# Ledger of designs, part 50: peptides against a protein of PDB entry 3PUK

Target 1, 227 residues: chain A of PDB entry 3PUK
Amino acid sequence: ERGLKSVVWRKIKTAVFDDCRKEGEWKIMLLDEFTTKLLSSCCKMTDLLEEGITVIENIYKNREPVRQMKALYFISPTPKSVDCFLRDFGSKSEKKYKAAYIYFTDFCPDSLFNKIKASCSKSIRRCKEINISFIPQESQVYTLDVPDAFYYCYSPDPSNASRKEVVMEAMAEQIVTVCATLDENPGVRYKSKPLDNASKLAQLVEKKLEDYYKIDEKGLIKGKTQS

## One batch from the design tools (peptide; aimed at target 1 D110 I130)

Design b2_p21_7_s3 (made by RFdiffusion4, then SolubleMPNN; from b2_p21_7, 10 letters changed)
Fold by OpenDDE base, seed 2:
Structure b2_p21_7_s3 (fold): chain B 227 residues (1-227), chain A 21 residues (1-21)
Amino acid sequence: as target 1 above (227 residues)
Amino acid sequence: SEKMIEEAKKLREFNKELEEE
């Protein structure tokens, strides 16, 4: 019943917690809206304590400085989350934490990355993308976290075409992250619908899967498998 | 695809720089 949840947790443990773990060190973990949902779906607070997290804070809220502790930012690569991070470290005199480890749930655009690099590079100990941008629900069920996805994808209004493409891109990326998490390179199957959204999404997924495995962390190219 | 590859390289280079500091 919880197979996917276990896989997601294992991925987070390996990619995030094991990656930044130091003996005897406790960190404050900063979460955004998505990662709050993600962690709540696949772990308990006790699990996080075991991984060296002492306190969880919401990145969007005002927080008191804890300058003696390092912060683990597990956040989505959004302007909102990045801006909140930058506020924590943007001023030399106003640094809220000792240093930062940043783990993005998905691909971080160059614009955001460059902004971080330019402003806070000296405060950052690590910055990685872990490619987990979905919420596990059941053993093999997940939810895509794309705002207004249904509305834009199924809107007959042509004025929404540009937004629809953005949403489709985001969904495709999230599907790829599921595949990556499961270590699968599936063949894409779809049922044609009136608006041909499934076909477009399938094409995007196939392209992104190819790109992902070509440039994965292990430098491995995995062959296409059946879904 | 090419953009993604380039960005991934940049990120790896950045992390390498961070580790050297």
Scores: peptide ipSAE 0.043, ipTM 0.652, DockQ to the pose 0.709
OpenDDE base, seeds 1, 3, 4, 5: peptide ipSAE 0.030, 0.031, 0.043, 0.031; ipTM 0.633, 0.631, 0.654, 0.628; seed 4 fails the geometry check

Design b2_p21_7_s4 (made by RFdiffusion4, then SolubleMPNN; from b2_p21_7, 8 letters changed)
Fold by OpenDDE base, seed 1:
Structure b2_p21_7_s4 (fold): chain B 227 residues (1-227), chain A 21 residues (1-21)
Amino acid sequence: as target 1 above (227 residues)
Amino acid sequence: SEELIKSHKKLKEFNKEIEEE
């Protein structure tokens, strides 16, 4: 039984590195805060070198142009990360790299996607989402990245009800990405807690899992698996 | 689910456009 870290690495290898690999070609990889943590959790720099990455750079930092090299952007679909990408390719004078391969960790909102298309299409060789929005910790342990999840989910303030729903939705989406990465459709189990948050979250996850597997890339309907 | 479908479709179409250019 392979740990979650290995599964995540294999997913990244096949969905990102194999997707844009060219023999003898080295790329610069641009990471944001989340993808830095993600890669650090499941691989070493030597692994990235083997995949044709010469150096990793923080997308938020000022970087010197390397115009002869292509760049691999492995980033979250956030305004901050997208804006940094746009600065790299938004003008001829500001073009830092030869071309870009973009891999998002989640679906990119239309507003951000349209900005990319309008300004940088000629510089892009690939744009794909891989749906990994979690960080593996141990063999079967992972961390969700949902800001203020605890605050909103356990807030006694009724005014936070709408925000609570948004947070729970985000958590459910991330859990689904774990299942998708592991190629599992688990039966959802939970312990009852005050405010019934666990039950609500479980229902959201179950619904989303069902929807995902009904419309998966292979067009297969998968039954529930043991996990 | 609907968002996922739409997202996959838009990126698929975009990649086709890139390849044709």
Scores: peptide ipSAE 0.498, ipTM 0.902, DockQ to the pose 0.592
OpenDDE base, seeds 2, 3, 4, 5: peptide ipSAE 0.496, 0.493, 0.495, 0.493; ipTM 0.901, 0.901, 0.902, 0.902

Design b2_p21_8 (made by RFdiffusion4)
Pose (drawn by RFdiffusion4):
Structure b2_p21_8 (pose): chain A 227 residues (1-227), chain P 21 residues (1-21)
Amino acid sequence: as target 1 above (227 residues)
Amino acid sequence: SSVEKVRERKEEMKEIEEEAE
């Protein structure tokens, strides 16, 4: 099947689980708020055992160290989600697991990355960005994770316009992960209609996905595709 | 640039992986 959640599942399995899957052994997977919703969206937690995951735990709440099991961190590049990882490795009195495998849902800010590039420890065996920043609500419908996006798009023009841009970029890069997961590099068009916001956004997506496929690393897609 | 920053970050990630191995 080619359901939107089937496509995403095919990505997570190959880009995350298989990428650190050691045939004979199992791992503990850690999730933040987003990745929980993402995984609950495209599979049952039962399917995870077959993928090398014996236990799934919340990265937020404190956990008991299992120094003989390797950890699979499947999280978003969020300050909260990352600060929690640094609690397990490096500073201080650490560690909590035998090894660390980090998989970011989206591009990791240099600011956050540096905070973990230091307290690295030989543990962090891998740190990848898989570029999946959306929810496969239905086999043909997707939703983003841009909190309070509607308000910051139609609010007046007061002080909180600086946030509008923050929301506008968050939508743009998050939309780009939708195209990348579908292995599509589509042409961009907007409606040029009420308030003309789709124009500003259409430009951001156009610019960001040009920069994106200048790096992909999957090498499957470059230049505009038939979409 | 944004492209250079992303490339450097990916290279650094690869380096961290190689050092861990």

Design b2_p21_8_s1 (made by RFdiffusion4, then SolubleMPNN; from b2_p21_8, 8 letters changed)
Fold by OpenDDE base, seed 5:
Structure b2_p21_8_s1 (fold): chain B 227 residues (1-227), chain A 21 residues (1-21)
Amino acid sequence: as target 1 above (227 residues)
Amino acid sequence: SEVEKRKELLKEMKEIEEKAK
């Protein structure tokens, strides 16, 4: 199937589930707000069961320990999600699960990674970035998870300039994850608007695409393709 | 700088995994 949902699922299956799969082993999967939406968009609970997930839990909720089971954390690299993880495995409290497999949807900032490393490295069996930071909607349609993106992008208020730049960076990053998931390095196309937001975003996307392929673990270097 | 950071992060992640019991 060529649908974006199937592509995303296949990516998650290979990058996450196949990566930590052990025969006969069941895991608890911890999700945050974004990954809940992501998985809901591209799979069913039955699919997760087939991948060895017994139950999914919200990382933000207070949960009872299940110390005999390993946990699969599929979460965004945000302070909130990371803090919740640290509560589960932090050195100051008994760990809630047997061990952790962590898969971040995007680049984990060094500050967050260092916190993890310093507090619960012994509990981590796997830590990987899988670069999926978008929600598939239809075959070629996806949504970006950037709060207030449109508000800041279209704001004429100069006081929002700094925030606008941050939003643009986040949007560009997520667009790159789409390209990575689809295994494309597109020649970015855009139409200019009065605020030239499209041009700025295009430039950021192009830059981030270059960076992505330079650091691709598989050494993938592709030329620009039509998108 | 971001590229370098990612490379370093990847290296550190692998090291953590290797040390895991």
Scores: peptide ipSAE 0.041, ipTM 0.663, DockQ to the pose 0.792
OpenDDE base, seeds 1, 2, 3, 4: peptide ipSAE 0.013, 0.013, 0.017, 0.031; ipTM 0.294, 0.312, 0.359, 0.597

Design b2_p21_8_s2 (made by RFdiffusion4, then SolubleMPNN; from b2_p21_8, 7 letters changed)
Fold by OpenDDE base, seed 2:
Structure b2_p21_8_s2 (fold): chain B 227 residues (1-227), chain A 21 residues (1-21)
Amino acid sequence: as target 1 above (227 residues)
Amino acid sequence: SEVEKRKELLKEMKEIEKEAE
């Protein structure tokens, strides 16, 4: 049995490390909160070293410039992480690193992408979106990383309705990334809860799965499989 | 050395994890 952790690692290795690897080159890797947890869950420190990562830095921290080294940003497509990146390269005279390779764990909104493009496009050697927006726990278990998901989804306060929708959208997107990673198009199963959250989420997942496989990178339409 | 780098990496990741919590 291939564990989910192994699948995730293989995806990261192929989509990120192999994509930007140069012989004899070491990179500084910048991580955010999510990608720190992600890598911790599916790889060993030695694995990262083998992939040419010499130092890991927290993107949220103030860091000293290492202008002779290229940086690999493996980050979530969030305003916070993007803003931190922009701080590293936004200044004409104060670039922290030689160049940047950016790998987003999910789809980067156009607004954020345009912001990056407008400010530091010359410093970017690679910018790619990958579909890894979940944390593997066990062979068949994963955790969704959606901030305040529980609070908004289970809040009885009607004022949270708009935020609840956003959270559910994010959750659905992450579930789709799991399916994409596993190369499966499952039939969605759920148990209904009093707040009907499961039903709404299931509908979102099904819709997104359909869209994903319809426009698959390979141009293939994959039928539903049992999961 | 690879060993030293590994130790450093581990330390760094642990620190990041702590700050992320």
Scores: peptide ipSAE 0.032, ipTM 0.587, DockQ to the pose 0.018
OpenDDE base, seeds 1, 3, 4, 5: peptide ipSAE 0.029, 0.027, 0.029, 0.029; ipTM 0.516, 0.641, 0.473, 0.550; seeds 1, 4, 5 fail the geometry check

Design b2_p21_8_s3 (made by RFdiffusion4, then SolubleMPNN; from b2_p21_8, 7 letters changed)
Fold by OpenDDE base, seed 4:
Formats: structure tokens, sequence, C-alpha cells
Structure b2_p21_8_s3 (fold): chain B 227 residues (1-227), chain A 21 residues (1-21)
């Protein structure tokens, strides 16, 4: 067993599957691009079957209604994924499933949340953020879902400075989700590079960690963890 | 702050869940 994969699976099992599990009930699970990769990295279809998932569907694709079954949406809090969800439940005529359990991989912006609330509240049985925005690759290695991160972080072009900052913020946020998943508040370590991107990222991570642990899921403040 | 936003969102989500029950 690869340690990080097991940790991530355990987190998903506890935060998602155990949270919405009902005896004898099967659900359809809707995934987006990120969560497809995430689950593929840490579980098998047999594991999902054991958790009461009968079939996995891509949220971006047109799907046939299965109105007798509840749907488990495990998706990223993006406009694209949210819009697809809204198409499934936004109107009576478009309702594809009996009800929805929605689990976001990260913080859902207020704008998206309000949009969901305004149109789909009655269809939603659960709506939670589980703070998993990374892909476990190896026992102690993970990848971040930040498009073009490498390109922008190491771009010598000054015109990319603004984009670089955005990318680094996103990376920092995802690193914090890893720490949260591992229940750690690490002392951030880095190796400096010519562009000092590592230092900047470290600072962002430290700041975000502080903010996170001020008001975590249980309202607990944790000290620094050596890692 | 981001912290306050998260707190607010969690409260709103809880409310939605309660209304759905």
Amino acid sequence: as target 1 above (227 residues)
Amino acid sequence: SEVEKKKKLREEMKKIEEEAE
C-alpha cells in the first residue's frame, strides 16, 4: 500500500461515502475531470461498489435520466462543474436524479454557492467541502491540479507575472488541502531557486495554513508539525 | 477574509442540509 493514496482514500471514504451512506441504497456518482483523476489514483471500481456506487458518470457529458436513484456529485467547485450540476437539477424538466449529495473538493466560491442555493436547494440532501485538491501519485508524492503551473512559475517573461501570482496562489491553496488531509500543520521547507519561486510559495502556504487552522473543520488550532 | 468566507459558506451549507431534511 502506498501511504498517501491510502490516506486520501480514507479521507474520501470518511468525508464522502460514509457521510451519505444509507443501507441498501445505491447511488450514481458524478465526477469531473479532477475527481476522475483523484479517484483513479487511490481506489478501484470494486472499492466504489463496496461504498454503494453503482455507476460512475462524467458530469460534463450528456446523461440519461435515472430518476429513481440519488446522485453523488464529487466535483471541483468550478463554474463548469457547477453549471453541469445545475443542468441536472436546475429545473423540474431537467431533473435527472432523485436527489443530490454534493461534495466539493475545495472551497466553493460564494457566487457559485449562491447560484446553487437559488435553483437547487430542494434537491440537495448534502453539500460539503472536503478539501482534497491534489492527486496522490506515490507514497509520499502528490501532484497539484494547477494548469500550466510549471510554465508560468518559471517563465522569464515579465508579462506572465500576474498569471504567475495566480498560479502560485492556487498551488498554495492546494498544498494546504494536502496538509489538512494529513492533519498536519508543517513547518514549510523549501530550496531557493534563481527566481525564488519556492520562497514565495512557502510564504503563501504558511499564510494559508495559519488561516486554515484558525478555523478548521472542528475549530481547533494546531501547532507546527515537523515533516 | 477567506476564513470568514469559509465559515459563512459552511453555515449556509448546514442550513441547506437542515432544510432538505
Scores: peptide ipSAE 0.034, ipTM 0.405, DockQ to the pose 0.784
OpenDDE base, seeds 1, 2, 3, 5: peptide ipSAE 0.014, 0.015, 0.014, 0.016; ipTM 0.349, 0.340, 0.337, 0.348; seed 1 fails the geometry check

Design b2_p21_8_s4 (made by RFdiffusion4, then SolubleMPNN; from b2_p21_8, 8 letters changed)
Fold by OpenDDE base, seed 3:
Structure b2_p21_8_s4 (fold): chain B 227 residues (1-227), chain A 21 residues (1-21)
Amino acid sequence: as target 1 above (227 residues)
Amino acid sequence: SEVEKRKELLEEMKKIEKEAA
């Protein structure tokens, strides 16, 4: 079986690099904090060179213009990353690159998407959402990108109950994206003590998996592939 | 050519990675 890292790399290669590939063309790639960790976990610099990436830049830092080169933005759909992109291509400033290809790691809220359209739509050659919001650790181990998950899941304060539910929903959604990436429908196992958080999360994951496979593009219901 | 330069760079980087492993 292929490890999770290789599966994630294959997904990125097909969804991002193959999607914007042009023969003989080099691109600058812009990353944020999450995508830096993601790529570092599943590829080497030589892999990126093979995909036509000449240099990697941090989107949060001030950068010199390279007006003759196109830019590939592989970023999370956050206000911070979007604002940095807008600084590169906004109408009030000279654009830093020839054109932009944007790939978001998750669903981009309409508010952010509309902000991009209003400011720099003419500079964008491609804008796509990709469902990869986790970091592969080992062959079948990963970490989730859910801010403040620890704080809300382990908070004894009843006032945080609503936030705890939101966090669990986000975690469940990311687990489903892992399953989709692996093309697997797993059974769910968990330790219930000392808190019921694991049981609640398991229920959310099972429900979302059922919905995903019942309503998938192929209309197929897959059996359990692991326990 | 651009393609040739890319190939040479890639081969060099692969060599470095093998030596560092």
Scores: peptide ipSAE 0.142, ipTM 0.779, DockQ to the pose 0.015
OpenDDE base, seeds 1, 2, 4, 5: peptide ipSAE 0.025, 0.024, 0.023, 0.025; ipTM 0.595, 0.569, 0.574, 0.560

## One batch from the design tools (peptide; aimed at target 1 D110 I124 R125 C127)

Design b2_p22_3 (made by RFdiffusion4)
Pose (drawn by RFdiffusion4):
Structure b2_p22_3 (pose): chain A 227 residues (1-227), chain P 22 residues (1-22)
Amino acid sequence: as target 1 above (227 residues)
Amino acid sequence: SEELEEQAEKVEEFNEEVEEEE
């Protein structure tokens, strides 16, 4: 099947689980708020065992160290989600697991990355970005994770316009992970209609997905595709 | 533009350093 959640599942399995899957052994997977919704969206937690995950736990709440099991961090590049990882490895009196495998849902800010590039420890055996920043609500419908996006798009023009851009970029890069997951590099068009916001956004997506496929690293897609 | 490239390169370099250490 080619359901939207089937496509995403095929990506998570190959880009995450298989990428650190050691046939004979199992791992503990750690999730933040987003990745929880993402995984609950495209599979049952039963399917995870077959993928080398014996236990899933919330990265937010404190956990008991299992220094003989390797950890699979499947999280978003969020300050909160990352600060929690740094609690397990490096500073201080650490560690909590035998090894660390980090998989970011989206591009990791240099700011956050530096905070873990230092307290690195030999543990972090991998740090990849898989570029999946959306929810496969239905086999043909997707939703983003841009909190309070509607308000910051139609609010007046007061002080909180600086945030509008923050929301506009968050939508753009998050939309781009939708195209990348579908292995599509589509042409961009907007409606040129009420308030003309689709124009500003269409430009951001166009610019960001040009920069994106200048890096992919999957090498599957470059230049505009038939979409 | 460049920030995205730098971010991607930094992650690749970090992974190469980890592979060398192994």

Design b2_p22_3_s1 (made by RFdiffusion4, then SolubleMPNN; from b2_p22_3, 10 letters changed)
Fold by OpenDDE base, seed 3:
Structure b2_p22_3_s1 (fold): chain B 227 residues (1-227), chain A 22 residues (1-22)
Amino acid sequence: as target 1 above (227 residues)
Amino acid sequence: SDKLEKQFKSLKEFNEEIEKEE
């Protein structure tokens, strides 16, 4: 299979599964709402079994301890998901698993990271950000994970203007993560609308792309690609 | 992007410390 789904799966396979893989070792994988949707969009259960995952569990649910097995947390960097993780490892007597590998889908705020370090550093074997905060729908189509994006972007209420900007910023950031995942520096295209939302978003994306490739490519200029 | 890069650097250092302790 080709397209964005295969690229996303390849990214997860290399950044998560290959990173924590040990020969002959099985892990329990913990997912939240977003990562459940993400994996469902780009892989099958058989694929996860091949990567050494024996059981998939919902991080939000109460779970029985499996103290002899290590856990792979593939989760969003949110207070809710982090709090659930901390419940699993916060007490020495109540550790649910042998150890934890943590992979965040996006930037983890310092407040959350500090909370993790302070509470359960000894239980952590790996903690990384992999920068995938979108769900692939088609070969080159994806859905952004931005709460209330539709409401604020299309709100006629001027009082929502500041929140609209925050939402657009988040959307632009996620689009850049898609480009990074695809290793592309695309020219931005959009349809003209009565509202300037598309134009504003395009400008934000272009600016963020410029910043990203200036920094991460160490001054290497990639030609714009068509996407 | 600078913010993300700083976070990656911080996490990299954190992981290196974990590996040293193992």
Scores: peptide ipSAE 0.151, ipTM 0.671, DockQ to the pose 0.524
OpenDDE base, seeds 1, 2, 4, 5: peptide ipSAE 0.144, 0.125, 0.139, 0.093; ipTM 0.671, 0.715, 0.666, 0.695

Design b2_p22_3_s2 (made by RFdiffusion4, then SolubleMPNN; from b2_p22_3, 10 letters changed)
Fold by OpenDDE base, seed 4:
Structure b2_p22_3_s2 (fold): chain B 227 residues (1-227), chain A 22 residues (1-22)
Amino acid sequence: as target 1 above (227 residues)
Amino acid sequence: GEELKKRFEKLKEFNEEIKKEE
């Protein structure tokens, strides 16, 4: 049983594919490193074909223009991915694709968003944040895309304190995205450790959950659910 | 909460603008 995978796929289907679906229209889908892993974890190419995706391209790679087709960018809101997008549409005469639908896996920083708006808003047909910043593994298991999270969180070296905080912030954010994906506002549980990292992380998660569920995409407030 | 609201509104406005341009 792969419950979480199905949940993630369902969310992607509804939030991304259904959102930009046009009957009879095929799109090219652009993926980055994270979304490649994400989709690989929860769907097959046949699933994507059913959703109107003709081909998948790596956003980081040099690609030939397909100017007659619209592109679906399912990417992380990173400077690297955004820059690649901007290269695709930065020139009016040399646009890679007919138009772009952009779906970010997480909140896009205002700086990047503004850069996109300023550069190629005319090429964009949709821009949405879907908040899926994790990789489903099993029914109840996911992998956080936070490099060296374990190392920094459990490092006894005080020199890593600053980095540890950054990592915890990122982890907390991703945990919130999991909860959002599952449409669940869980009561946070943790086991205390000598360094109290679990407590700190729990606090961050709780805070972020509260913030998120105060105002969701529908402006609804959701109560906590025991998990 | 307020920040999230702002973000939501920002995207909403942007998408509305895009629609108007179509």
Scores: peptide ipSAE 0.352, ipTM 0.846, DockQ to the pose 0.606
OpenDDE base, seeds 1, 2, 3, 5: peptide ipSAE 0.345, 0.350, 0.342, 0.337; ipTM 0.844, 0.849, 0.842, 0.844; seed 3 fails the geometry check

Design b2_p22_3_s3 (made by RFdiffusion4, then SolubleMPNN; from b2_p22_3, 10 letters changed)
Fold by OpenDDE base, seed 3:
Structure b2_p22_3_s3 (fold): chain B 227 residues (1-227), chain A 22 residues (1-22)
Amino acid sequence: as target 1 above (227 residues)
Amino acid sequence: GEELKKQFESLKEFNEEIEKEK
């Protein structure tokens, strides 16, 4: 059972597909590196068809225009992905699709948003930022969505001990969600000094990873990969 | 259905290639 992948799919279905759904309308979906990993691990092509997606394409590749169809961009808010979008809609004569629905995986910086607004605003039917439990910052670096994590993890107040445990559990759960979504079982590395927070978090992650892969539908326990 | 499956697999392969280059 891949319960964590199902949670990710449900989030995407609610935040993206349900948001732009129109009865009888088919869309082309454009994906970048991160969203390809995300969707490829949490859904099947048949699932995308049920959501009204007729074809999926890599945003980084040159593509033939399909001017009669609207496009769904599910992409990271990066200069690279935004530049590819701008190439699709930046010129009136060179619009590749009828219109665009844009869903960013995280907050889009004002600099990128302003570029889109200045050149392509008339072509955009929807622009939304969605919140996923993990956000890529750099290659293989992710930001977790755990409120007040810094405060509770580094608080010297013993009264916060119970809350610290809750925060660590939430962090561990999100890390495991990342691993499950990317179909990876990383070797966990940490430095424990001066605080024991890193070692405790590592232990929680290792335990949860072990439990998750033991109950995998394929019955496969993946070996540790170097991360 | 088969064509769409191939497209999805192609995207997976692309992602794996990019990861190896990093």
Scores: peptide ipSAE 0.029, ipTM 0.542, DockQ to the pose 0.021
OpenDDE base, seeds 1, 2, 4, 5: peptide ipSAE 0.025, 0.026, 0.025, 0.026; ipTM 0.484, 0.509, 0.537, 0.494; seed 1 fails the geometry check

Design b2_p22_3_s4 (made by RFdiffusion4, then SolubleMPNN; from b2_p22_3, 10 letters changed)
Fold by OpenDDE base, seed 1:
Structure b2_p22_3_s4 (fold): chain B 227 residues (1-227), chain A 22 residues (1-22)
Amino acid sequence: as target 1 above (227 residues)
Amino acid sequence: GKELENQYKKLQEFNKEIKEEE
């Protein structure tokens, strides 16, 4: 009954915790708003303890330095989260932690990546993107984190056309990350609506899935599943 | 697709640089 949550947890465990695990080492984990919700949806604090996390902290809050410990940043690739990270390591004299492992939940724009690289590269031990940008609710149910999706998708105002496209792209991207997490290439099904938003979204998902598997499978397109 | 590939390549290069600096 919790299949999706288990899959998400397994993905995080493999992609994040196993990747930076060191025997006998405890880390402080820094979370942002999204990753707090994500982890809360698929694990318990006891699970994190088993993965070598001594405490979780909110990246947005002021925190006392713990200079003897390494920090695991599991955050979204947003200017806000990145800026908070930079504050932790931007000054040599004010480094809050011994070193940083950074795992982004999604694609990190070059601008943000370059900013990190230019200012904090010496403090970073690992930087990865793990492509998890959804919140699992039930075994097969998840929530997309796309702000104002309802407003823009159903807006009759032509001036919102550009924003509508951006929202649909974001939704499609998140759906693809779910599929990637589940290791599935599903056939897309939808119920048509008057505004044909479902059809547009389905097309975007199909295209992005194809692109993903072309990249992931090195030119081999995985057959569609019926999940 | 191409942009994603480029990003992954950059990340790989960065991680390589980090490892070499350690």
Scores: peptide ipSAE 0.023, ipTM 0.534, DockQ to the pose 0.580
OpenDDE base, seeds 2, 3, 4, 5: peptide ipSAE 0.010, 0.006, 0.005, 0.023; ipTM 0.356, 0.322, 0.362, 0.525; seed 3 fails the geometry check

Design b2_p22_4 (made by RFdiffusion4)
Pose (drawn by RFdiffusion4):
Structure b2_p22_4 (pose): chain A 227 residues (1-227), chain P 22 residues (1-22)
Amino acid sequence: as target 1 above (227 residues)
Amino acid sequence: SELEERAENVKEFNEEVEEEEE
C-alpha cells in the first residue's frame, strides 16, 4: 500500500531501525513527545520488536541505567529532548547505556549540536538527521507540529510579530520534510488571496527545499520533480 | 547555507566517530 503512514513507516524502518540494526541483538528506543506521536501514528508498538527494539521509554522522565544495552535515541532537535540525552552521556557521573545512536527528526541546530559534540564520549556511535517532521494522520492527510501556529499568523501586529516569522519558518522547514519523505521536489505556487501569507510561505519553502536538495545525501532526488 | 553547515557538521562528526572506532 502507498498510504501516507505506509510511506513514513518505510522511511523510519530503513533510515532508523535498519541503520543501526545488529541482527543478533536488541536495543532500547527513547522518544520525546513528537516521536511518540509519530511512531504511534504509523505502527503498533508490537511491530517494533521485529525491528530490534525490545523496550521503548520516554526520554523525558528519568530512567534506570542499562549499561549493557545500546540506546536508540529517536528524537527531535529540541532543547528539552537534547538536554535529556546529555543527562545520560557525558556531564556528569555518567553514563547510562553502552552506546548511543541518535536520530533527529529534523535538522539539528548548531547551537544544540555543539552541546552534544563536546560531551560526546566514545558512546555516540551515530548521529543522523532523517527529516520527518510531520504526522501521517491519514493515508492522505498530514499535520505539522507548529504549536500556536494559527494565533501567530492572524494576530494583530503587536509585539508578538517576531514569533510569527519563527512560526513561518517552522512551517516551511517542516513542510519541506513532507516533500523529502515523499521524494518529491515540487514546484511552488501560492493562492495570492486573503492577506497574502501563502506568498511569504511559498517563498520560504521554495528557498529551503532548494537548499535542502543541495545536501540531501540520500541522492534520490535533485531538481524539480513531476509534482 | 545554514542548513548545509548543519548537515556538514553532522557528516564530519560521524566520520570522526568511525575513525575513532577503527

